# Peptides against a protein of PDB entry 7SID, part 4

Target 1, 151 residues: chain A of PDB entry 7SID
Amino acid sequence: LHMYLMLLKELPGEEYPLPMEDVLELLKPLSNVCSLYRRDQDVCKTILNHVLHVVKNLGQSNMDSENTRDAQGQFLTVIGAFWHLTKERKYIFSVRMALVNCLKTLLEADPYSKWAILNVMGKDFPVNEVFTQFLADNHHQVRMLAAESIN

## One batch from the design tools (peptide; made by RFdiffusion4, then SolubleMPNN)

Design b1_p8_4_s4 (from b1_p8_4, 4 letters changed)
Fold by OpenDDE base, seed 3:
Structure b1_p8_4_s4 (fold): chain B 151 residues (1-151), chain A 8 residues (1-8)
Amino acid sequence: as target 1 above (151 residues)
Amino acid sequence: SSFTDLND
């Protein structure tokens, strides 16, 4: 886990995007790692903070290829799972903060949710619609973080 | 999936 997280942390940002092939390699174990540690709040927060690099790389891709769609799909599956468990009140505010940051980054890349759509339990949820729900979060810091994206 | 199921 620590080695994998370190790899995610050291990824280049939006100023130097990775080839999509490299992004796909990083995403391969992500779902399994998240699933294994889904009950650990600290690990989940750390994972969500580190995958921000992946989100930035996906947003900087100028290719509309099968690999791009595959990478987007794999990432959105993970984000959808975290959001689903958040709706079930399984995560503390610090994990929700990290999730909101991921959603903010997705909205910067895809403001109208053309591809950023979460599929949860067979239903589609555009990220822009999902994001607005955090404006009414029970924790004041989560609401504030969500609100700054609107301004 | 097992990811979203905390009651295995």
Scores: peptide ipSAE 0.233, ipTM 0.867, DockQ to the pose 0.229
Fold by OpenDDE base, seed 4:
Structure b1_p8_4_s4 (fold): chain B 151 residues (1-151), chain A 8 residues (1-8)
Amino acid sequence: as target 1 above (151 residues)
Amino acid sequence: SSFTDLND
């Protein structure tokens, strides 16, 4: 786990995007890792904080590429799962804050949610619409973070 | 779960 997390943390940002093939290889085990540690709040928070680099890489890629769509899909599946579990009230505020940061980064890469759409239980949820729900989060810090992102 | 392995 920790080696994988270190790999995620050290990913290049928008300035130096990885080849999409490398991004795909990185994303391959992500779902399994998240699934294994879904009940660990600290690990989930850490994962969400680290995958911000993935979003940055995706934002600099050719959106018309098959590999780009594949990478986006794999990433969004994981984010969607975290979103789903959040709605089931299984995550504390610190995890939700990390998720908000991921969603914020997605909106920076895709402001109009052209590709940033969460599919949960067969239903589509555009990230820009999902994001607004955190303005009404039960925890004041989450609401503040969401509100600051709008400004 | 039919959605993802993250769900029970």
Scores: peptide ipSAE 0.167, ipTM 0.860, DockQ to the pose 0.257
Fold by OpenDDE base, seed 2:
Structure b1_p8_4_s4 (fold): chain B 151 residues (1-151), chain A 8 residues (1-8)
Amino acid sequence: as target 1 above (151 residues)
Amino acid sequence: SSFTDLND
């Protein structure tokens, strides 16, 4: 876990996007790692914070290739899972804060949710619609973060 | 439970 988290943390930002092939390689174990530590709030928060780099890379990609779609799909699956568990009230506010930041970044990259669509339990949820739900979060800090992000 | 399956 530590090594993987370090790799995620060291990803270049939007100024220096990674090749999509490299993004795919990093995303490959992500779902499994998240699954193993889904009950660890601190680890989940850390993961969500680090995957912001991946979101930035995906957002900067102007390629409409199979690899891009694959990377987007793999990432959105993970985000969708975190959101689903959030809806089930499995995560504390600090994890939700990190998730909101991910969703914010997705909206910045895809404000009309053309590709940023979460598929959860066989249903599609555009990120812009998902994001607005955090405006009504039970924790004031989450609401504040969400409110600031829409402006 | 499986994370990808969105189940416990």
Scores: peptide ipSAE 0.207, ipTM 0.862, DockQ to the pose 0.468; fails the geometry check
Fold by OpenDDE base, seed 5:
Structure b1_p8_4_s4 (fold): chain B 151 residues (1-151), chain A 8 residues (1-8)
Amino acid sequence: as target 1 above (151 residues)
Amino acid sequence: SSFTDLND
């Protein structure tokens, strides 16, 4: 786990996007890692903070490539799972803050949710509609973060 | 185990 998290942390930022092939390799174990540690709030927060680099890379990539679509699908599956568990009130505010930051970055890349759609339990949820739910979050810091993100 | 399944 720690080695994998270190790799995620050391990813280049938006200024130097990774080749999509490298992004795909990093995403391969992500779902399994998240599943194993889904009950650990600190690990989940750390993962969500680190995958911001992946989101930024996806936003700067060629959306027409097969590799991009594959990467988007793998990433959105993980985000959808975190959102689902958040809706079930399984995560504390700090994890929700990290999730909102991921959703914010997705909206910056795809403001009309053309590709940023979460599929959970066989149903589609556009990220722009999902994001508005955090404006009514129970924690004031989450509401404030969501509000400033749409200004 | 499923990601979304937190049951024991």
Scores: peptide ipSAE 0.249, ipTM 0.868, DockQ to the pose 0.247

Design b1_p8_5_s1 (from b1_p8_5 with S2A E4D)
Fold by OpenDDE base, seed 2:
Structure b1_p8_5_s1 (fold): chain B 151 residues (1-151), chain A 8 residues (1-8)
Amino acid sequence: as target 1 above (151 residues)
Amino acid sequence: SALDLLLS
């Protein structure tokens, strides 16, 4: 885990995106790591904070290649799972804060949720619609972050 | 699926 998190942390920002091939390689173990540590709030928060760079990389891609779609799908699957578990009240506010930041970044890249759609349990949920639900979050900091991210 | 793994 620690090695993987370090690799994830070393992802370049929006100004220097990784090749999609490298992004895909980093995404391959992500679902397994998230699954294994889904009950560890601190690890989940850390993962969500680090995958912000992945979102930025995906957003910077101007190609509609198979690799891009594959990367987007794999990433959105993980985000969808975190969101679903959030709906089931499995995560504390700090994890939800990190998730909102991920969703914010997705909306910056795709404001109209053309590709940013979470598929959870066979149903599609556009990120823009998902995001608005955090305006009613039980924790004031989450609500504030969501509200500020809209403007 | 990856989702199933996370939710299981």
Scores: peptide ipSAE 0.063, ipTM 0.782, DockQ to the pose 0.944
Fold by OpenDDE base, seed 1:
Structure b1_p8_5_s1 (fold): chain B 151 residues (1-151), chain A 8 residues (1-8)
Amino acid sequence: as target 1 above (151 residues)
Amino acid sequence: SALDLLLS
C-alpha cells in the first residue's frame, strides 16, 4: 500500500502530464486497494488526496482516445464508490473533504459533466449534480469547501 | 465489477 501511495503522490501535476499509458497502469490496482481499505478512514483520505494528481492528468487529455476513456472510466468507478459510501454515511468529514477536492478537480476539467459521470448501481449521476449535494453536507468545513468551489 | 467490490 505505502509504495503504491508513494507512486500516486509523486505523480507529475497538471503542468507535466503523464502519458496515458502510465496513468492506466497506476489505475489498475486502484479499485482493489480502495476496496481493501474502504473502512479505514485515514487510508481513504490519503488515497483520495493522492489521486488528485491522476484527476489532473486526465483533465489535461483532450483526446477522445480509447485509452483516455478507459482511464476516465476506471477512475470514475472508484470515485462513484466513494460517493456512494458517503451517501451511506460511511466516511467522516476529512474523507468527504478529500472527495470534494477530487470532484472539484473533475469539474474544473469537465464543468458540464460531459464525461465526468458516476455510474452507481447501474444509474448515472453527473458529477456537477453530485457536487451540489455537498453544499448541504452536515459538516461546516465540507459545506464551505464545496461553496468556495462553486463561486 | 470494481464498484461491487468497493461496496461489498
Scores: peptide ipSAE 0.063, ipTM 0.782, DockQ to the pose 0.934
Fold by OpenDDE base, seed 3:
Structure b1_p8_5_s1 (fold): chain B 151 residues (1-151), chain A 8 residues (1-8)
Amino acid sequence: as target 1 above (151 residues)
Amino acid sequence: SALDLLLS
């Protein structure tokens, strides 16, 4: 786990995007790692904070490539799962804040949710609609973070 | 759980 998290942390930002092939390889173990540690709030927060680099890389890539679509699908599936568990009140505010940051970054790359769509249990949820729900979050810091992205 | 679905 720690080695994987270290790799995520050391990823370059949007100014220096990775080849999509490298991003795809990095995403391969992500679903398994998230599943194993889904009940650990600290690990989930750390994962969500580190995958921000992946979101930034996806936003800088050619969305028409097959590898890009594959990477988007794998990433959005994980984000959708975290969102679903959030709706079931499984995560504390610090994890929700990390999730909001991921959603915010997705909206910066795709403000009209053309590709940023969460599929949860066979149903589609555009990220722009999902994001709006955090404006009414029970925790004030989450609401404030969500509100910062609107203006 | 939702995350378990990622492994199926």
Scores: peptide ipSAE 0.063, ipTM 0.781, DockQ to the pose 0.243
Fold by OpenDDE base, seed 4:
Structure b1_p8_5_s1 (fold): chain B 151 residues (1-151), chain A 8 residues (1-8)
Amino acid sequence: as target 1 above (151 residues)
Amino acid sequence: SALDLLLS
């Protein structure tokens, strides 16, 4: 786990994007890792903090590429799962803060939610619509983080 | 699916 997390942490951002093939290889184990540690708040927070680099990397990619769509799909599946579990009140505020930061980064890369769409249980949820739900989060810091991204 | 694994 820790070696994989280190690889995620070292992923270059928007200034130095990786080839999409490398991004795909890095994303392949992600869903399994998230699944295995989904009940560990600290690990989930760490994962969400590190995958910010993935979002930044995806934002610089050619969105018309098959590999880009595949990478986006794998990433959004994980984010969608975290969002779904958040709705089930499975995560403390610090994990939700990390998730909001991921969603903010997605909106920065895709302000109109053209590709940033979460598919949960076969239903599509544009990230811009998902994001507004955090304005009503029970924790004040989560609400504030969500609010500062709008204005 | 990957989602199912995360939600299971």
Scores: peptide ipSAE 0.063, ipTM 0.780, DockQ to the pose 0.939

Design b1_p8_5_s2 (from b1_p8_5, 3 letters changed)
Fold by OpenDDE base, seed 5:
Structure b1_p8_5_s2 (fold): chain B 151 residues (1-151), chain A 8 residues (1-8)
Amino acid sequence: as target 1 above (151 residues)
Amino acid sequence: SALDQLLS
């Protein structure tokens, strides 16, 4: 876990986009890591903060390639799972803050949710609709972050 | 699926 988190942390930012092949390789173990540590709030927060780099890279990429679609799908699956567990009130506000930041970045790249769609339990949820729900979050900091993202 | 694993 430590080595994987370190790799995620050291990913180049928006100024230096990663090749999609590298993004795809980094996403392969992500679902397993998230599954193993889904009950650890600190680990989940750290993962969500680090994958912001991946989100930014996905948003800058051409979605016409198969590798891009594959990476996009794997990432959205993980985000969908975190959102689902959030709906079940399994995560504290700091984890939800990190999730909102991921959703914000997705909306910046895809404001109309053309490709940013979460599939949870066989049902599709556009990220713009998912994001709106955080405007009514129980924690004031989460509501504020969501509101700031709209402007 | 990966989602099922996360939710299990």
Scores: peptide ipSAE 0.063, ipTM 0.796, DockQ to the pose 0.943
Fold by OpenDDE base, seed 1:
Structure b1_p8_5_s2 (fold): chain B 151 residues (1-151), chain A 8 residues (1-8)
Amino acid sequence: as target 1 above (151 residues)
Amino acid sequence: SALDQLLS
Protein backbone atom coordinates (compact mmCIF):
# COMPACT_ATOMS: atom_id res chain seq x y z
CA LEU B 1 0.00 0.00 0.00
CA HIS B 2 2.64 2.51 0.99
CA MET B 3 4.61 2.04 -2.19
CA TYR B 4 1.48 2.38 -4.24
CA LEU B 5 0.49 5.56 -2.44
CA MET B 6 3.97 6.91 -2.95
CA LEU B 7 3.69 6.35 -6.68
CA LEU B 8 0.37 8.16 -6.76
CA LYS B 9 1.80 11.05 -4.77
CA GLU B 10 4.71 11.49 -7.13
CA LEU B 11 2.54 11.75 -10.22
CA PRO B 12 3.02 14.99 -12.14
CA GLY B 13 0.18 17.47 -12.16
CA GLU B 14 -1.85 19.01 -14.94
CA GLU B 15 1.13 20.88 -16.29
CA TYR B 16 3.01 17.67 -16.98
CA PRO B 17 0.56 14.94 -17.99
CA LEU B 18 1.58 11.30 -18.04
CA PRO B 19 1.13 8.98 -20.99
CA MET B 20 -2.20 7.23 -20.78
CA GLU B 21 -0.47 3.87 -20.69
CA ASP B 22 1.18 4.84 -17.43
CA VAL B 23 -2.10 6.07 -16.02
CA LEU B 24 -3.73 2.75 -16.84
CA GLU B 25 -1.01 0.83 -15.06
CA LEU B 26 -1.48 2.93 -11.96
CA LEU B 27 -5.25 2.47 -12.04
CA LYS B 28 -5.15 -1.32 -12.26
CA PRO B 29 -4.69 -1.98 -8.55
CA LEU B 30 -6.69 1.03 -7.40
CA SER B 31 -10.08 -0.64 -6.99
CA ASN B 32 -8.59 -3.53 -5.06
CA VAL B 33 -6.67 -1.22 -2.77
CA CYS B 34 -9.73 0.90 -2.11
CA SER B 35 -11.82 -2.17 -1.42
CA LEU B 36 -9.32 -3.58 1.03
CA TYR B 37 -9.05 -0.34 2.99
CA ARG B 38 -12.59 0.98 2.54
CA ARG B 39 -13.16 0.99 6.30
CA ASP B 40 -9.95 2.89 7.09
CA GLN B 41 -10.76 6.60 7.05
CA ASP B 42 -7.16 7.79 6.96
CA VAL B 43 -6.18 5.50 4.12
CA CYS B 44 -9.25 6.45 2.11
CA LYS B 45 -8.52 10.14 2.57
CA THR B 46 -4.93 9.62 1.49
CA ILE B 47 -5.95 7.65 -1.58
CA LEU B 48 -8.48 10.25 -2.66
CA ASN B 49 -5.99 13.07 -2.19
CA HIS B 50 -3.34 11.29 -4.22
CA VAL B 51 -5.58 10.30 -7.12
CA LEU B 52 -6.23 13.98 -7.81
CA HIS B 53 -3.20 13.85 -10.08
CA VAL B 54 -4.77 11.00 -12.01
CA VAL B 55 -7.96 13.00 -12.47
CA LYS B 56 -5.97 15.92 -13.83
CA ASN B 57 -4.24 13.66 -16.31
CA LEU B 58 -7.53 12.17 -17.45
CA GLY B 59 -8.95 15.62 -18.05
CA GLN B 60 -6.22 16.51 -20.52
CA SER B 61 -6.47 13.30 -22.51
CA ASN B 62 -8.10 12.75 -25.88
CA MET B 63 -11.70 11.80 -25.24
CA ASP B 64 -11.78 9.71 -28.40
CA SER B 65 -8.95 7.45 -27.28
CA GLU B 66 -9.86 3.94 -26.24
CA ASN B 67 -7.24 4.03 -23.52
CA THR B 68 -8.66 7.27 -22.19
CA ARG B 69 -12.14 5.80 -21.98
CA ASP B 70 -10.78 2.74 -20.24
CA ALA B 71 -8.90 4.82 -17.69
CA GLN B 72 -11.89 7.06 -17.11
CA GLY B 73 -14.12 4.07 -16.56
CA GLN B 74 -11.84 2.47 -14.03
CA PHE B 75 -11.45 5.70 -12.11
CA LEU B 76 -15.14 6.53 -12.14
CA THR B 77 -15.96 3.10 -10.76
CA VAL B 78 -13.86 3.83 -7.69
CA ILE B 79 -15.22 7.34 -7.24
CA GLY B 80 -18.74 6.01 -7.56
CA ALA B 81 -18.11 3.50 -4.82
CA PHE B 82 -16.73 6.16 -2.49
CA TRP B 83 -19.72 8.35 -3.20
CA HIS B 84 -22.13 5.53 -2.51
CA LEU B 85 -20.48 4.73 0.80
CA THR B 86 -20.56 8.44 1.62
CA LYS B 87 -24.31 8.45 1.16
CA GLU B 88 -24.44 5.52 3.54
CA ARG B 89 -22.60 7.71 6.06
CA LYS B 90 -19.56 5.48 6.10
CA TYR B 91 -17.00 8.28 5.85
CA ILE B 92 -16.09 11.19 8.11
CA PHE B 93 -15.89 14.75 6.83
CA SER B 94 -12.19 14.65 6.00
CA VAL B 95 -12.76 11.80 3.56
CA ARG B 96 -15.73 13.61 2.07
CA MET B 97 -13.56 16.70 1.63
CA ALA B 98 -11.10 14.67 -0.40
CA LEU B 99 -13.91 13.20 -2.46
CA VAL B 100 -15.32 16.65 -3.20
CA ASN B 101 -11.91 17.73 -4.46
CA CYS B 102 -11.89 14.78 -6.84
CA LEU B 103 -15.37 15.63 -8.07
CA LYS B 104 -14.39 19.28 -8.45
CA THR B 105 -11.45 18.32 -10.63
CA LEU B 106 -13.69 16.12 -12.75
CA LEU B 107 -16.14 18.96 -13.24
CA GLU B 108 -13.34 21.29 -14.26
CA ALA B 109 -12.44 18.84 -17.01
CA ASP B 110 -16.04 17.94 -17.86
CA PRO B 111 -18.43 20.65 -16.65
CA TYR B 112 -21.46 19.10 -18.31
CA SER B 113 -20.71 15.52 -17.23
CA LYS B 114 -20.48 14.19 -20.75
CA TRP B 115 -18.18 11.39 -19.65
CA ALA B 116 -17.96 12.00 -15.91
CA ILE B 117 -20.83 9.72 -14.94
CA LEU B 118 -20.83 7.48 -11.90
CA ASN B 119 -22.41 4.08 -12.29
CA VAL B 120 -23.53 2.75 -8.93
CA MET B 121 -25.67 -0.34 -8.50
CA GLY B 122 -26.48 -0.32 -12.19
CA LYS B 123 -27.69 3.28 -12.26
CA ASP B 124 -25.93 6.29 -13.80
CA PHE B 125 -25.33 9.48 -11.85
CA PRO B 126 -23.78 12.49 -13.60
CA VAL B 127 -21.03 14.03 -11.49
CA ASN B 128 -22.52 17.51 -11.74
CA GLU B 129 -25.69 16.21 -10.11
CA VAL B 130 -23.75 14.23 -7.54
CA PHE B 131 -21.67 17.27 -6.68
CA THR B 132 -24.66 19.43 -5.79
CA GLN B 133 -25.55 17.04 -2.99
CA PHE B 134 -22.44 18.11 -1.11
CA LEU B 135 -23.84 21.63 -0.89
CA ALA B 136 -26.16 20.16 1.70
CA ASP B 137 -23.53 18.10 3.52
CA ASN B 138 -23.91 17.85 7.29
CA HIS B 139 -20.42 19.23 7.89
CA HIS B 140 -19.85 22.96 7.37
CA GLN B 141 -16.38 22.57 5.87
CA VAL B 142 -17.67 20.18 3.23
CA ARG B 143 -20.47 22.58 2.34
CA MET B 144 -18.02 25.44 2.11
CA LEU B 145 -15.66 23.53 -0.14
CA ALA B 146 -18.50 22.52 -2.42
CA ALA B 147 -19.84 26.06 -2.55
CA GLU B 148 -16.44 27.46 -3.48
CA SER B 149 -16.30 25.06 -6.40
CA ILE B 150 -19.63 26.14 -7.84
CA ASN B 151 -18.78 29.83 -8.17
CA SER A 1 -16.66 -7.15 -9.01
CA ALA A 2 -14.33 -4.64 -7.45
CA LEU A 3 -17.26 -2.29 -7.02
CA ASP A 4 -19.21 -4.94 -5.15
CA GLN A 5 -16.28 -5.44 -2.85
CA LEU A 6 -16.11 -1.73 -2.10
CA LEU A 7 -19.81 -1.62 -1.33
CA SER A 8 -19.84 -4.69 0.92
Scores: peptide ipSAE 0.053, ipTM 0.762, DockQ to the pose 0.891
Fold by OpenDDE base, seed 4:
Structure b1_p8_5_s2 (fold): chain B 151 residues (1-151), chain A 8 residues (1-8)
Amino acid sequence: as target 1 above (151 residues)
Amino acid sequence: SALDQLLS
């Protein structure tokens, strides 16, 4: 786990994107890792913080590429899962903070939610609609972070 | 779990 997390942490950002093939290889284990550690708040927070780099890479990639779409799908599946479990009150505020940061970054990369759409239980949820829900989060810091993101 | 269903 820790080695994998370190790889995610060291992923180049928007300025120096990795080849999409490399991004895909890094994303392949992600769903399994998230599933395995879904009850560990610290691990979930760490994962969410590290995958911010993935968002930056995806935002600079050609959306018409099959590999890009695949990477987007892998990433959005994970984000959708975290959001869904957040709605089920499974995560503490610090994890929700990290999730908001991911959503913020997604909106920066895709302001009009052209590809940033969460598919949860067979239904599509544009990230902008998902994001607005955190403006009403029960924790003040989450609300503040969400509010700052729209300024 | 919900996560398992989403990620499987």
Scores: peptide ipSAE 0.063, ipTM 0.790, DockQ to the pose 0.243
Fold by OpenDDE base, seed 3:
Structure b1_p8_5_s2 (fold): chain B 151 residues (1-151), chain A 8 residues (1-8)
Amino acid sequence: as target 1 above (151 residues)
Amino acid sequence: SALDQLLS
């Protein structure tokens, strides 16, 4: 786990995007890692904070490539799972903060949710609609983080 | 778990 998290942390930022092939390789173990540590709040927070680099890379890539669509699908599945468990009140505010940051970054790349759509239990949820729900979050810091993204 | 089902 720590080695994997270290790799995520060392990814270049928005100014230096990775080839999509490298992003795909990085995403391969992500679902298993998230599943294994789904009940560990600290690990989930750390994972969500580190995958911000992946979101930035996805937003700058060629949206028409097969590899891009594959990477987007794998990533959105994970985000959808975290969102679903958040709806079930499984995560504390610090994890929700990290999730909101991921959603914010997705909206910056895709403000009209053309590709940023969460599929949960066979239903589609555009990220722009999902994001607005955090404006009514029970924790004040989560509401504030969501609100600052609107302006 | 819900996460396992979504990620499977």
Scores: peptide ipSAE 0.072, ipTM 0.799, DockQ to the pose 0.241

Design b1_p8_5_s3 (from b1_p8_5 with E4D)
Fold by OpenDDE base, seed 5:
Structure b1_p8_5_s3 (fold): chain B 151 residues (1-151), chain A 8 residues (1-8)
Amino acid sequence: as target 1 above (151 residues)
Amino acid sequence: SSLDLLLS
């Protein structure tokens, strides 16, 4: 876990986009890592904060390639799972804050949710609709972050 | 699926 998190942390930012092949390789173990540590709030927060780099890279990429679509799908599946567990009230506000930041970045790249769609239990949820729900979050900081993202 | 693993 430590080595994987370190790799995620050291990913180049928006200024230096990663090759999609590298993004895809990094996403391969992500679901397993998230599954193993889904009950650890601190680990989940750290993962969500680090994958912001991946979100930014996906947003800058041409979605016409198969590798891009594959990476996009794997990432959205993980985000959808975190959102689903959030709906079940499994995560504290700090984890939800990190999730909102991921959703914000997705909306910046795809404001009309053309490709940013979460599939949870066989049902599709556009990120713009998912994001709106955080405007009514129980924690004031989450509501504020969501509101600031709209402006 | 990845979702199933996370929700299991």
Scores: peptide ipSAE 0.054, ipTM 0.765, DockQ to the pose 0.942
Fold by OpenDDE base, seed 4:
Structure b1_p8_5_s3 (fold): chain B 151 residues (1-151), chain A 8 residues (1-8)
Amino acid sequence: as target 1 above (151 residues)
Amino acid sequence: SSLDLLLS
């Protein structure tokens, strides 16, 4: 786990994107890792903080590429799962803070949710609509983070 | 699916 998380952390951002095929290879284990540690708040927070680099990398990619769509799908599946579990009150505020940061970064890369769409239980949820829900989060810091991102 | 795995 630690080695994998370090790889995620060291992923180049928007300024120097990796080849999409390399991004895909890195994303392949992600769902399994998230599933295994879904009940560990600290690990989930760490994962969400590290995948910010993935969002930045995806934002500069050619959206028409099959590999780009695949990478986006892999990433969005994970984000969708975290969001779904958040709705079920499975995560403390610090994890939700990290998730909001991911969503914020997604919206910066895709302000109109052209590709940033979460598919959860067969239904599509544009990230911009998902994001607004955190404006009403029970924790004040989460609300504040969500609010400052739209200013 | 991967989503199902995460939510299981």
Scores: peptide ipSAE 0.054, ipTM 0.765, DockQ to the pose 0.936
Fold by OpenDDE base, seed 3:
Structure b1_p8_5_s3 (fold): chain B 151 residues (1-151), chain A 8 residues (1-8)
Amino acid sequence: as target 1 above (151 residues)
Amino acid sequence: SSLDLLLS
């Protein structure tokens, strides 16, 4: 786990995007890692904070490539799962903060949710609609973080 | 759990 998290942390930022092929290789173990540590709040927070680099890379890539669509699909599946568990009140505010940051970054890349759509239990949820729900979050810091992205 | 669906 720590080795994988270290790799995520060392990814270049928005100014230096990775080849999509490298992003795909990085995403391969992600679902397993998330599933294994889904009940560990600290690990989930750390994972969500580190995958911000992946979101930035996805937003700057060629949207028409097969590899881009594949990477987007794998990533959105994981985000959708975290969101679903959040709806079931499984995560504390610090994890929700990290999730909101991921959603915020997705909206910056795709403000109209053309590709940023969460599929959970066979239903589609556009990220722009999902994001607005955090404006009514029970924790004040989560509401404030969500609100600052609107202005 | 929802995350278990990722493994299916």
Scores: peptide ipSAE 0.052, ipTM 0.760, DockQ to the pose 0.240
Fold by OpenDDE base, seed 2:
Structure b1_p8_5_s3 (fold): chain B 151 residues (1-151), chain A 8 residues (1-8)
Amino acid sequence: as target 1 above (151 residues)
Amino acid sequence: SSLDLLLS
């Protein structure tokens, strides 16, 4: 886990995008890692904070590329799972804060949710609609973050 | 299950 988290941490930001093939390699074990540590709030928060860079990389890529679509799908699956577990009240506010930041970054790249769509339990949920739900979060800091991220 | 979602 530690080594994997370090790799995620070293992921280049928006100004220096990582080749999509490298992004895909990093994403391959992500779902397993998230699943294994889904009950560890600190690990989940750390993962969500680090995958922010993945969103930035995806936003700069050619949306018509097969690799881009593959990466988007793998990433959105994980985000969708975190959101689903959030809806089931499995995560504390600090994890939800990190998730909101991921959603915010997605909306910055795709404000109309053309590709930023979470598929959960066979249903599609546009990120812009998902994001709006955090305006009603039980924790004031989460609501504040969501509200400040809209404009 | 939540596990299935993460692994799907």
Scores: peptide ipSAE 0.049, ipTM 0.748, DockQ to the pose 0.243

Design b1_p8_5_s4 (from b1_p8_5 with S2P E4D)
Fold by OpenDDE base, seed 2:
Structure b1_p8_5_s4 (fold): chain B 151 residues (1-151), chain A 8 residues (1-8)
Amino acid sequence: as target 1 above (151 residues)
Amino acid sequence: SPLDLLLS
């Protein structure tokens, strides 16, 4: 886990995007890592904070590329799972804040949720609609973060 | 699916 997290931490941001092939390689074990540590709040927070760079990389990529679509799908699957578990009240506020930051970054790249769509249990949820739900979060800091991201 | 693994 630590080694993988270190790799994610070193992922370049928007100014220095990685080749999509490298992004794909980093994303391959992500779902398994998230699944294994889904009950560890600190690990989940760390993962969500690190994958912010993945969103930035995806936002700059050619959406018509097969590799881009593949990476996008793998990433959105993980985010969708975190969101679903959040709806089931499985995560504390600090994890939810990290998730909101991921969603915020997605909306910055795709404000109308053309591709930023979470598929959870066979249903599609546009990120812009998902994001608004955090305006009603039980924790004031999460609501505040969501509200600041809207405007 | 990866989602199922996360939710299981």
Scores: peptide ipSAE 0.055, ipTM 0.762, DockQ to the pose 0.888
Fold by OpenDDE base, seed 1:
Structure b1_p8_5_s4 (fold): chain B 151 residues (1-151), chain A 8 residues (1-8)
Amino acid sequence: as target 1 above (151 residues)
Amino acid sequence: SPLDLLLS
């Protein structure tokens, strides 16, 4: 886990995008790692904060690329799972803050949720619709972050 | 699947 988190942390930002092949390699273990530590608030927060760089890379990629679609799908699956558990009140505010930042980055790349769609339990949820729900979050800091992202 | 574990 710690080695994996270190790799995620050292990813370059939007200014220096990674090759999609590298992104795919980093995404391969992501679902397993998230699943294993889904009940650890600190680990989940750390993961969500580090994968922001992955989201930024995905946002700059060509949508016509098969590898891009694959990477986007794998990432969205994980984000959808975190969102689902959030709705079930499984995560504290600090984890939700990190999730909102991920969703914000997705919306910056895809404001109309053309590809940024979360599939949870066989149902599709556009990220823009998901994001608006955080405007009514129980924690004031989460509401503030969500509001700042929209306006 | 890992997804199932995440959603549990």
Scores: peptide ipSAE 0.053, ipTM 0.752, DockQ to the pose 0.783
Fold by OpenDDE base, seed 5:
Structure b1_p8_5_s4 (fold): chain B 151 residues (1-151), chain A 8 residues (1-8)
Amino acid sequence: as target 1 above (151 residues)
Amino acid sequence: SPLDLLLS
């Protein structure tokens, strides 16, 4: 898991879509890595910054493929967990900023939350409704980022 | 589930 985290940190941002097969392989160990390092703010921030590229690739992919649906489900589960812990005030503003950027990218691909739905503890939360909550975030930079994202 | 692992 530590080796995977180091690899993730060293991955450069790509300006072209990743093959969906590569996205799936990347997402397979992600939940375990997030769980192991959930209390490390810097690691969580880094993870969210890097998975931003995955979000962009998912938004550009055909959602009708089985591999895309599988990747979507695995990714949304992780984002839902980060959001849940954010609601419990477990993360500092810099981590929340990175999460908002992920949510923004999801909304750009799915403005009406047709597929961008977070399932937490068996309950569904559309990303557009989740995103609105950050307009009232305690930190001014998070509020500003959220406000700019809807313009 | 992955969520359960994160919440544990």
Scores: peptide ipSAE 0.053, ipTM 0.758, DockQ to the pose 0.887
Fold by OpenDDE base, seed 3:
Structure b1_p8_5_s4 (fold): chain B 151 residues (1-151), chain A 8 residues (1-8)
Amino acid sequence: as target 1 above (151 residues)
Amino acid sequence: SPLDLLLS
């Protein structure tokens, strides 16, 4: 786990995007890692913080590429799962903060949710609609973080 | 669990 997290942390940012083929390789273990540690709040927070680099890379890629669509799909599936568990009140505020940061980054890359759509249990949820729900989060810091993107 | 579905 720690080695994998370090790889995610060392990913180049928006200024130097990775080839999409490399992003796909990094995403392959992600679902398994998330599933294994889904009940560990600290690990989930760390994962969500590190995958911000992946979101930045996805936003700068060629959206017409098959590899791009594949990477986006794999990533959005994981984010959708975290969001679903958040709706079930499974995560503390610090994890929700990290999730909001991921959603904010997605909205910066895709403001109209053309590709940023969460599919959860067979239903589609555009990220721009999902994001507005955090404006009414029970924790004040989560609401404030969400509001920064709007105001 | 949605995360469990990722393993299926």
Scores: peptide ipSAE 0.053, ipTM 0.752, DockQ to the pose 0.251

